# Ledger of designs, part 216: peptides against a protein of PDB entry 3PUK

Target 1, 227 residues: chain A of PDB entry 3PUK
Amino acid sequence: ERGLKSVVWRKIKTAVFDDCRKEGEWKIMLLDEFTTKLLSSCCKMTDLLEEGITVIENIYKNREPVRQMKALYFISPTPKSVDCFLRDFGSKSEKKYKAAYIYFTDFCPDSLFNKIKASCSKSIRRCKEINISFIPQESQVYTLDVPDAFYYCYSPDPSNASRKEVVMEAMAEQIVTVCATLDENPGVRYKSKPLDNASKLAQLVEKKLEDYYKIDEKGLIKGKTQS

## One batch from the design tools (peptide; made by RFdiffusion4, then SolubleMPNN)

Design b2_p27_6_s3 (from b2_p27_6, 9 letters changed)
Fold by OpenDDE base, seed 5:
Structure b2_p27_6_s3 (fold): chain B 227 residues (1-227), chain A 27 residues (1-27)
Amino acid sequence: as target 1 above (227 residues)
Amino acid sequence: MEEEEKKKAEEELEKFEEKLKKRKELE
């Protein structure tokens, strides 16, 4: 069937652009490091223009106010990206844009959500999670966005054990978002090596898949499929 | 139109909070 890139683009188009689209209205889109890579992997600038995006801005950079235009924030749920958003609409600063539409690539932590709610709720027109925290490379190949994942997973230093666990959890979560995007509940396969990393990751993925489908938006519990 | 947009925003935030609550119950 359709390549992973086309599936991801279709998901973004329906979940983000179609959701906030208004006829004749242009928006400024704010991206972070991850979403810049994500969009560049699955679309062209011409595609974004067709979806009503006039300009793309980096959320981390200082930007001049455009108070007459609405802003579309397509960002990861990280403290850094959220803090940049808060600077644009926070009570201590002048609003840079007319209003905000926020779409997170993954589940937003409660602490960050509460921060947004407390300071910027009046400026927000939409706030959604779309569960796309991976970068498509090939037809069925993707890259995870987990900083230093390789270093911590293969570190021989026992002092990194706690950090390794956090990284493994983050990787497992992102794998589940791929499955969610593809609407699949695959059987987990791994190769055993001297280190138990693959086995641990497989167990985490299976657990998180079960949790995801228990709370599926369609209320459907799917059985395991072959991947 | 602005009031309708505010109401829709509140509904979306409520849905978001509900989703977060469900996730916490599973953890």
Scores: peptide ipSAE 0.027, ipTM 0.429, DockQ to the pose 0.726; fails the geometry check
Fold by OpenDDE base, seed 2:
Structure b2_p27_6_s3 (fold): chain B 227 residues (1-227), chain A 27 residues (1-27)
Amino acid sequence: as target 1 above (227 residues)
Amino acid sequence: MEEEEKKKAEEELEKFEEKLKKRKELE
C-alpha cells in the first residue's frame, strides 16, 4: 500500500523504532495526545509489538514505575509533554524507567531542550527530532492537529490576532512535515480570500520548507517539485 | 555497556544541539 499512512508508518519505523531497537529488548512506549492519534492512524498494536514495544502508556497519566525497562518517548515538543517526561526522570522524583529514548515529532524549542538536558541528561540514551506532525487520512489526505485552528483563523475578533498567528505557525509547521515525509518541496498554491489567511499560511509554509531543506542532514537544497 | 550507552547518548545530544544552532542561524 502506497498511501500516506504507509509512508508515515515507514518513516516512524525507520526514524524511531529502527534507531533504538535492540535485539531481545522490550520497551515501554510513552505517547501524548498527538502521537496517540498519529500511531492509531497508521499502525496496529501488533505492528508495535513487532517493533519491540510491549506496552503503550499515556504520558499524561500517573504511571507505576517499571524500573527494569527502558522507555521510548514518542511525544510532541510541548511544555506539557516535556513536563511529564521530567517528572519521570527528574531529580524531584524517582525514575519511572531504566532509561529514556526521546523522539520529538517536531522541532524542540531551546528552552525545553535545555530544561531536559539540565535535569535528565544521564537518563537519556537518544534525543531526536523526527518531523512528523500530521495525521494521515485516506490516500494523500491528512489532518492538522492544531486545536481550535478553525475558530482562530476565521475569528473576526481582533483580540484573537495573536492566537491566530500561533495557530497559523503551527499549521505551517505541520504542512512542512508532510512535505518532508513525502520528500517533496512543492510549489505552494492557494486561493486568495478576504482575510488573506491562505496567503499568510502559504508564506509561512514556503519559509519553513526552505529552512527545513537547508538544515537537512545531507545539506541538500532541493528544488521545487511539481505538485 | 553502560559507558558505551552513555557515550552514545552524549553524542546524540551534541548532534541535537548542533541542529538547534543551525536553525537559529537561519532565522
Scores: peptide ipSAE 0.025, ipTM 0.447, DockQ to the pose 0.774
Fold by OpenDDE base, seed 1:
Structure b2_p27_6_s3 (fold): chain B 227 residues (1-227), chain A 27 residues (1-27)
Amino acid sequence: as target 1 above (227 residues)
Amino acid sequence: MEEEEKKKAEEELEKFEEKLKKRKELE
């Protein structure tokens, strides 16, 4: 039985590394905080070397230009990560690498996409969204990258109601990415609690799963799996 | 070769935009 970590690695290998692979070519890979944790959870440096990555760099750090090499950006679609990318390619004088391949771990908002398009489209060779916005902990356990999720979901303060909804939406989106990664359409089960957070989250997940599989590139509506 | 790579990049960005559009239409 292939654990969640193996599935995640296989997804990244296929969606990212195989997509931009060129025989005999080495790339610099740029990671942010999330993707650093993600890759650390499911692969080793030796695995990345086998995929043609010569070195890993933190996108947030100041880096020296390596203008002869292409860069693989595996990053979250956040303003911080995108801004760092734009600094690398925003001007001809500031171009740090030969070209960029960008793979976002989730849906990239239009505002961020438009910034990229306006500033550095000519430097981009690939730009794709992949649905991997979770960290595999063990074979059947994962963590969500939703800041302060527990705080807002369980806050008794009514002023946090709007933020709670935003957090639940983000959690639901990430759960759907897990299902997509596992190629599953699960029947959602939950245990009711006083705050009904589980029920609300379940409804959001179900709705998003339905939407996701309607859009699936294969046009195949997958039935519910017994996961 | 560089022009071909640029053209390919533009096509990929267009595909990305189309995906974004489709998602919004479903939301």
Scores: peptide ipSAE 0.026, ipTM 0.450, DockQ to the pose 0.700; fails the geometry check
Fold by OpenDDE base, seed 4:
Structure b2_p27_6_s3 (fold): chain B 227 residues (1-227), chain A 27 residues (1-27)
Amino acid sequence: as target 1 above (227 residues)
Amino acid sequence: MEEEEKKKAEEELEKFEEKLKKRKELE
């Protein structure tokens, strides 16, 4: 079995780079915090060069215009990342790049999508959602990118209960994304803790897995795999 | 031990499939 990193890279290569690749064309790639970590975890700069990326830039930083080059935005579907994109293409006179290819790491909310469509549609050559919202660490280990997950999950403050639920939901979603990426339907295993967070998360993951495979285009109930 | 683990995994799979089936029937 290929390590998780190689699987993730293969998915990115297929879903992003192969999708927008043109012979002899170089692109600038814009990354956010999450996708920077993601790519750093599963590829090298030399790999990106082979995919036609000349330079990578942080979307959150001010950048000099390179109007003759197209930009590949590989970003999370967050207001912050989307707003940075919109600043790059918000007006005809302010366009930093020739055109944009946008690949979101997850489902883009309709509100953000509509905002992009309304303001920058003419500059966009591709807009696609992929499903990679986790960081591969080891061959069988991944890290969830959920802000403040530790704080809210282990907070004894009852005022954080609602936020804890949101965090748990996000974590569960990312775990399901891993399973989808690996084409696995795992048997969920956990160790109970005093706060029962592991059990709650396991239940959420199980539910989301059921939903995912229920709506799977293949219409197949996949057997449980070892994870 | 391996046989017991396999049996447990099969039981868990059956439960999962049953849940999926029930959900499909409700839709």
Scores: peptide ipSAE 0.000, ipTM 0.253, DockQ to the pose 0.017

Design b2_p27_6_s4 (from b2_p27_6, 13 letters changed)
Fold by OpenDDE base, seed 5:
Parts: sequence; C-alpha cells; structure tokens
Structure b2_p27_6_s4 (fold): chain B 227 residues (1-227), chain A 27 residues (1-27)
Amino acid sequence: as target 1 above (227 residues)
Amino acid sequence: EEKEEEEKAKKELEKFEEKRKKLEELR
C-alpha cells in the first residue's frame, strides 16, 4: 500500500502542477501557513523545481513585484489568505504578478469568492478547489487543520455546545477530503469515550461522504470500502 | 494566448460555481 504522503503528493502534482504546467514556463508559488505545512510533509524543494516552480513565497509577507512572471497560489480559502491575494491584484497599476493561478485546498465560501470575482477576475487564469485539508503524518495517519478542536470537543461547559458543533462540522468536512484523496467511501467506524463526540462526528462524516459522492466529478456513487 | 487562458478561467469559474450551487442545495 502506498503511504498517504505519496498519495497526497500525487494528487497535488496532477491537480495543481500538471493542470497549470507550460513548457519552459516558470512560476512563483505563493503559500500560506497550511499549504506550507502540507507541501513540506509530502515533497522536497527539488520536487517543486521539477514542477516549474522557481521560488516559493509566503503570501502573508510583503513581496517585491515580479510583473513578468505568473503566480501560482496554493492557499487555503481563508479571509487572511484571500485578502493577501486581493492586495497582490487589487490595483491595476500595482499588480505584483502577470497573472494568477489559484488552487484552494478546500471549498471557498461565497463571500470570499465574490470578493475575488469583483476585484481580480481579469487577473485569474485558473481557479480550482483540490480538496486537501489535512496534513499527512504517516502511511495511514493524518492531522486535521481545525483550530482548538480538542478544546471544544472535550469541553464540559454547555455554553460551548454551539462552538463544538461548528468544530465537528469542520472536522467532518476535512475527513471527507481524506476519503476523496484516497478515492474511498469507507464505512465509518469509531470508538466512543465517555462523550458521544465520536458518534456525532461519525454521523456527520457519513452524511458528507454521501453528499460528496453524489456530486463528484465522475457522477459515480461508490459502495462502501474498507479503510 | 492570453485570451485563451481567460476563456479557460471563465469556464473553470463557471464549473466551480455550479459545484458550489449543488453543494448548497444538499445542505
């Protein structure tokens, strides 16, 4: 069985790099905090060079314009990352790069997408979601990018119930991205601790998996697999 | 070439919007 890291890299290579690849063309790649961790977990700088990336830049930092080069944005669909992108292309006179290829790690909210469309549509050459919202750790282990998930899930305070639901929803969404990456529709299994968190999360995952496969690119509904 | 890239981008955005709409309908 291929390790999760290799599967993730293969997906990024095909969904991002192969998608925007042009012979003899080099791009600047912009990363945020999450995608920096993601790429560092599954590839080397030499791998990125082979894919036509000349330099990697942090999207949050002030950068000098390179107006003759196209930029590849591999970022999470967050207000912070999107705002940084908007600053790069928001002014016609002060565009930092020639054009933008945007690849989101997950679903981009309407509010953020509308801002991009309103301000930067002419600068965009590609805009896709690749649905990778996790960090591969080991062959079958991944880490979710949900801030304070542990705190809210295990909080005994009833006042945190609403926040707990939001966190579980986000976790469920990210688990679905793992399944999509592995091309699996697993039967959800869980072990319950004193709290029913595992059961609730399992239900959310099952629902979201069903929804995902109903609307997948192939229009195929897969049977449950063992994972 | 630039016009071709813009048209491709437009198509991608349209596909993206369609997928988003479908997801919203399932919620």
Scores: peptide ipSAE 0.254, ipTM 0.804, DockQ to the pose 0.720; fails the geometry check
Fold by OpenDDE base, seed 2:
Structure b2_p27_6_s4 (fold): chain B 227 residues (1-227), chain A 27 residues (1-27)
Amino acid sequence: as target 1 above (227 residues)
Amino acid sequence: EEKEEEEKAKKELEKFEEKRKKLEELR
């Protein structure tokens, strides 16, 4: 099936599993709430076993140390997920695993990245951003993982204005990850009425798309495609 | 082997930092 799910799986397989694969090596994979949903949407447990994952653990839960095994962290670049990672490697006494391969679903803020470098640098073997911040539903349908996005975007309360901007940025970034995953730079279409949310989001998406494709993995500039 | 992996990780982190810097300059 050539649907969005298969595309997402192919991307994860190439960007994550193939990237850190070592012959005969098994890893423990740590997932957060988003990546649990993501993987559940596009693969089976048997697929993960084939990729050298022995067990899957929730990063938010207390886990027993398995100090002889390396860990694959496939997580969102959030303070919560990063904090859990830091607890796993922040001290010698608290070290849960032998080493860490970290794959962020999106751009990791410098503040979080610097915090990781400062405390866990010796435990890291890989650290990448793979730009997959959406959940595939079907061939052309996806959902965004932005907490309370609907509430903040449509809230009439002016006290939520700052939070609305943050949500808009997050949504725009996730839409860009869809385009990147599909290897497309589409023209943005939107309906602006009755609210200006769609126009603002569209502008953010266009800007982020431009930035992303100007400096892609190959350093190539891609033109806009029709969508 | 571990030292080699650490060196590779360091190089990768440096590349990512460079990419981020370039993106910031474009904004």
Scores: peptide ipSAE 0.341, ipTM 0.826, DockQ to the pose 0.741; fails the geometry check
Fold by OpenDDE base, seed 4:
Structure b2_p27_6_s4 (fold): chain B 227 residues (1-227), chain A 27 residues (1-27)
Amino acid sequence: as target 1 above (227 residues)
Amino acid sequence: EEKEEEEKAKKELEKFEEKRKKLEELR
């Protein structure tokens, strides 16, 4: 039942905690809405303590400075989360923490990344994307974090066509992150609905999978696997 | 140590940017 949760935790442990681990060093971890749900789904507070996290803070809330400690930001690449980070290090006020390790759950748009570079570059010690944009529920079940997906996908209003496409792209990206996490390049299967949403999503997933594996860090292009 | 960390961060950022650019070129 918890196979996917274990895989996700292992991925986070290796990609985030092991990457920034320093012996004897404790960090403050900053989470947003998505990463709070993500970590809550696959680990316990005791697990985080073992990884050198002393406290968890919500990035959206006002926080007191702890200047002697480094901060681990595990956040989604959204304007809201990035703006909160910028307030911690990019304001005219003193930096809240000693330095920042930033791990994005997904692709960070250039616009957001450029803002970070322009204002907070000196405070950054790490900046990576780990490509986990889903919430594990069961061994093979996950939840997509795409707001209003149902509304836009099934809206009969043609004015929503552009938004529908954006939603489909976001869903496809999240599915790809699942595949990447599981190290799989699956053949995509679907059951079409009257609006052909499933077919469109499948095509987007397939395209994104191809793109992902073409530039895989291992330099290995994987063939399609039934999963 | 801090300088080393900053240099590593720069390298990681560069790699990150390169990977992103390659993905965009494939689209």
Scores: peptide ipSAE 0.245, ipTM 0.798, DockQ to the pose 0.734
Fold by OpenDDE base, seed 1:
Structure b2_p27_6_s4 (fold): chain B 227 residues (1-227), chain A 27 residues (1-27)
Amino acid sequence: as target 1 above (227 residues)
Amino acid sequence: EEKEEEEKAKKELEKFEEKRKKLEELR
């Protein structure tokens, strides 16, 4: 299928599955709430089987150890997901799996990364950030995973101004991940609203896009694309 | 063999940390 879903799947396949793939090796894949929705939106179970995933488990659930198998963690960089990972490989508990491949959907905060480094360093075979923090709905429609975004962005309460800025920053970051996934540098268009949210968000996106392409791993300066 | 795997794991995290630091400096 042509569209955002296929692009997202291709990105995940390349960045996650191909990166950790070993011939003849099966892995257990651990998902959180966000990545469950993400994969469900862009692939089928048969696709995951083809990528060497034998079973999918919810990271939040109590799971029986499978010590002979390696685990692929495709998770959001949240305290909840990281804490579950730490329980699987932490020094105070028996390891649930042979080793871990960790792929975060977004930038992992230093506080969480330091916890992982301190307790689970010996069990990690891969650790990467793939920068996919959205759910594809349609060919040109996606949903951002920013908690309370609607509430804070549209709140008339001045006391929420600082929180609104944080939320808008997070939204802008996620929009940039969409552009990066699509390999596009779009010209941003918006309509002005009473609270000027669209203008502010557009400015944040433009700035972040510029920063992203300056540091593009491919070393390619991309021009603006039509979107 | 276990020591070798542990060393590989350490190197992987160091590489990841260095990459993160570089990206943060560019932001």
Scores: peptide ipSAE 0.249, ipTM 0.801, DockQ to the pose 0.557

Design b2_p27_7_s1 (from b2_p27_7, 7 letters changed)
Fold by OpenDDE base, seed 3:
Structure b2_p27_7_s1 (fold): chain B 227 residues (1-227), chain A 27 residues (1-27)
Amino acid sequence: as target 1 above (227 residues)
Amino acid sequence: EEEEEEKKAEEELKKFEEKLEKRKKLE
């Protein structure tokens, strides 16, 4: 049951904690709704302490300044989370922390990225995407974080067709992030249903997998794996 | 040490921007 959880933890440890780790330094970690669920699914507080995290804070809550400590933001690239970050560092006189390390769970839109760059660049020590937008459940099971996915995918209302397409793309994107995290490029299989949602999703996944590995940092196209 | 961290941050931001541009071309 813990196989996928272990892989996800290893990815976060390598991509986030090892990347910003400094000997003898403690950081405050800021989480949003998604990353709270993510970390809760694959680690314990003791694990975070070992990685140099002294305390975890919710980014959405008002927090007292701790100006002598650096902050690690592990957050989703959403307007809400980014706005909370900007409140922490947007004013030179009102900085809540000494500096920021930002790790996004997924692709950050240019609009949000540009806002961060323009307002807070001097306070930022790291800014990376780690491409983890799923919750591990079991050894080979994960949950996608796509709000209202069930409602739109199975809605008989034609007015939801456009939203259904957006949801399908978001789901496909998250499946690709799972594959990237596991370093796998699986063959896509599906069962046909009356609404043909599985077929459409499978096509989107295959396309996105191909695109992802073509534009990977190493420029490598990986062959199909077992899972 | 802070200067080194700032330089590294700038490099990471540049890499991030490059990834953003590549993705937009695929959409």
Scores: peptide ipSAE 0.049, ipTM 0.595, DockQ to the pose 0.624; fails the geometry check
Fold by OpenDDE base, seed 5:
Structure b2_p27_7_s1 (fold): chain B 227 residues (1-227), chain A 27 residues (1-27)
Amino acid sequence: as target 1 above (227 residues)
Amino acid sequence: EEEEEEKKAEEELKKFEEKLEKRKKLE
């Protein structure tokens, strides 16, 4: 069953599209690499048209100004995506769109938020965080409610290493909680490239699952099931 | 209508700032 994809789509529809929807109004939607993959996993172009999106554009590409249209930015809270947004609205004479609605997939760091506020606050009509850190690939993929997960897991800054570990632990705990709730001991699958984050998370989940089922009052050592 | 949208935008930004401050206090 396409249960997870439907749940993710419903979340995006409610948190993003319904929030900025205006009857008879079309918007341009700007996506980055992550949100392109996310939307591609849970919807079709026809679904986006029904939500009032006329055109999807890549935020990293040079685009011609469409000054009469409002723009919906559905992006990750990264320096690269934020810098591209700032280029669209940073100059009064060079605004690419009429106004901006910004929806971040995760917590936006204060440094990036302050940079946005200082440069283009008057152009922003909405600025929200929707907390979607995972791409639904299979029917049993869950979005975890771990604040700042995307930022800390993908931060190149070494100063965030300790925070990254805390976030990874919190994610692992939530995964184990879901598994415990479903009474499942799934096999852990991960991609090892390009970052070690998936491998590290998999190791944490496996360790915590082992600890949970060893202590299980029912004494049922459930074998690893291929998920 | 544009002035009302601008006021709503300022309120949303303020709410966003308040959320950021609450998170900093939890760190």
Scores: peptide ipSAE 0.046, ipTM 0.582, DockQ to the pose 0.315; fails the geometry check
Fold by OpenDDE base, seed 2:
Structure b2_p27_7_s1 (fold): chain B 227 residues (1-227), chain A 27 residues (1-27)
Amino acid sequence: as target 1 above (227 residues)
Amino acid sequence: EEEEEEKKAEEELKKFEEKLEKRKKLE
């Protein structure tokens, strides 16, 4: 059994599908680029049908209204994905769906939340952060969804310094989501690199891990474990 | 019924906003 894929699926099932489940209700699920890859990595269409999803749609594409059905948005907290959501619910007359359940794969920035609140507040039934920002490959293998991460982290160009910091923060957050998904609070280990990126990343991970468990509604603070 | 659902929606967003604010305090 592919352990990480199973864990990810279980988390999505519990945090998303079980959270919005209503008996006898079918939903349309809207996915973006990342969540398409994520779900494709850990489930089949038949699995989604069992969870009450009738069809999946790409949020970036033009879609026909299905006004009698509620929509499940499983999307990244990006301007692009949020803008597509806002277009679906921007006006009462132009609403594509009956209501929206929104589940973000990562922490939603305040700016995006404020846009949602200002425009689509009455159409929302759920708004949650799931904190799954990685693609499972094998039992212990995953990929981070940080575009150009390698380039920026290892770039000698000073003009990339600001972007490098943003990338490192994004990577750190995604590593934390892996740990959270696996229910681990590891002691961070790293190897020295010429640009000392590993040390900086490790510090960011440690900080974010601490923050995550402190704010976790479950009240579970785990001590450091060996990983 | 619609008013009740709208109220629930507002409550949901309020909870989400509170969570965001808690994160800011930790940063």
Scores: peptide ipSAE 0.359, ipTM 0.842, DockQ to the pose 0.779; fails the geometry check
Fold by OpenDDE base, seed 1:
Structure b2_p27_7_s1 (fold): chain B 227 residues (1-227), chain A 27 residues (1-27)
Amino acid sequence: as target 1 above (227 residues)
Amino acid sequence: EEEEEEKKAEEELKKFEEKLEKRKKLE
């Protein structure tokens, strides 16, 4: 299938599974709420087995140690997910797994990164950001993982103005992530609404796209593609 | 082998830090 789902899966396969793949080695994969939804949207359990994943576990749950196996953490860079990881490998407790491979779905804040570095560095074999923070629904449709986005964006309450801006910033960041994943630099089109949310979001997306391509690892500035 | 893996892990973390620092400068 040539849809967004296949593109996302291919990205995850290349950036995560191929990166930590070792012949004959099975890993336990730890997922959070977001990455559970993400993988469920773009792959099957059989696909994960083919990538050397024997068991999928929820990072938030209390888990029994499997000290002979390495763990693959595919998680969002949130305090909750990072805290669960730190419990698995922190100096205060015996480590649950042999070693960790960590792949964040987005930019990991310095505060969280520093916590990981300070307490768990010896247990970590990989720590990377893969920049996938959206859920593919169909070929050209995706859902942004921004809590309460609809509420804040469309709230008539002036007290929510600051929160609305934060939400729009997060949405714009995720849209850029989609573009990066698809290797596209689309022209932004919108229909103006009374609250001008579409215009504001479009401006944020355009700015972030420009910034992204300026710092692209390939050093390539891509022209606008048809969206 | 374990020492080599540890060294590789340190290098990966360093690369990650460098990437974070570069991103901060762009913000």
Scores: peptide ipSAE 0.053, ipTM 0.593, DockQ to the pose 0.599; fails the geometry check

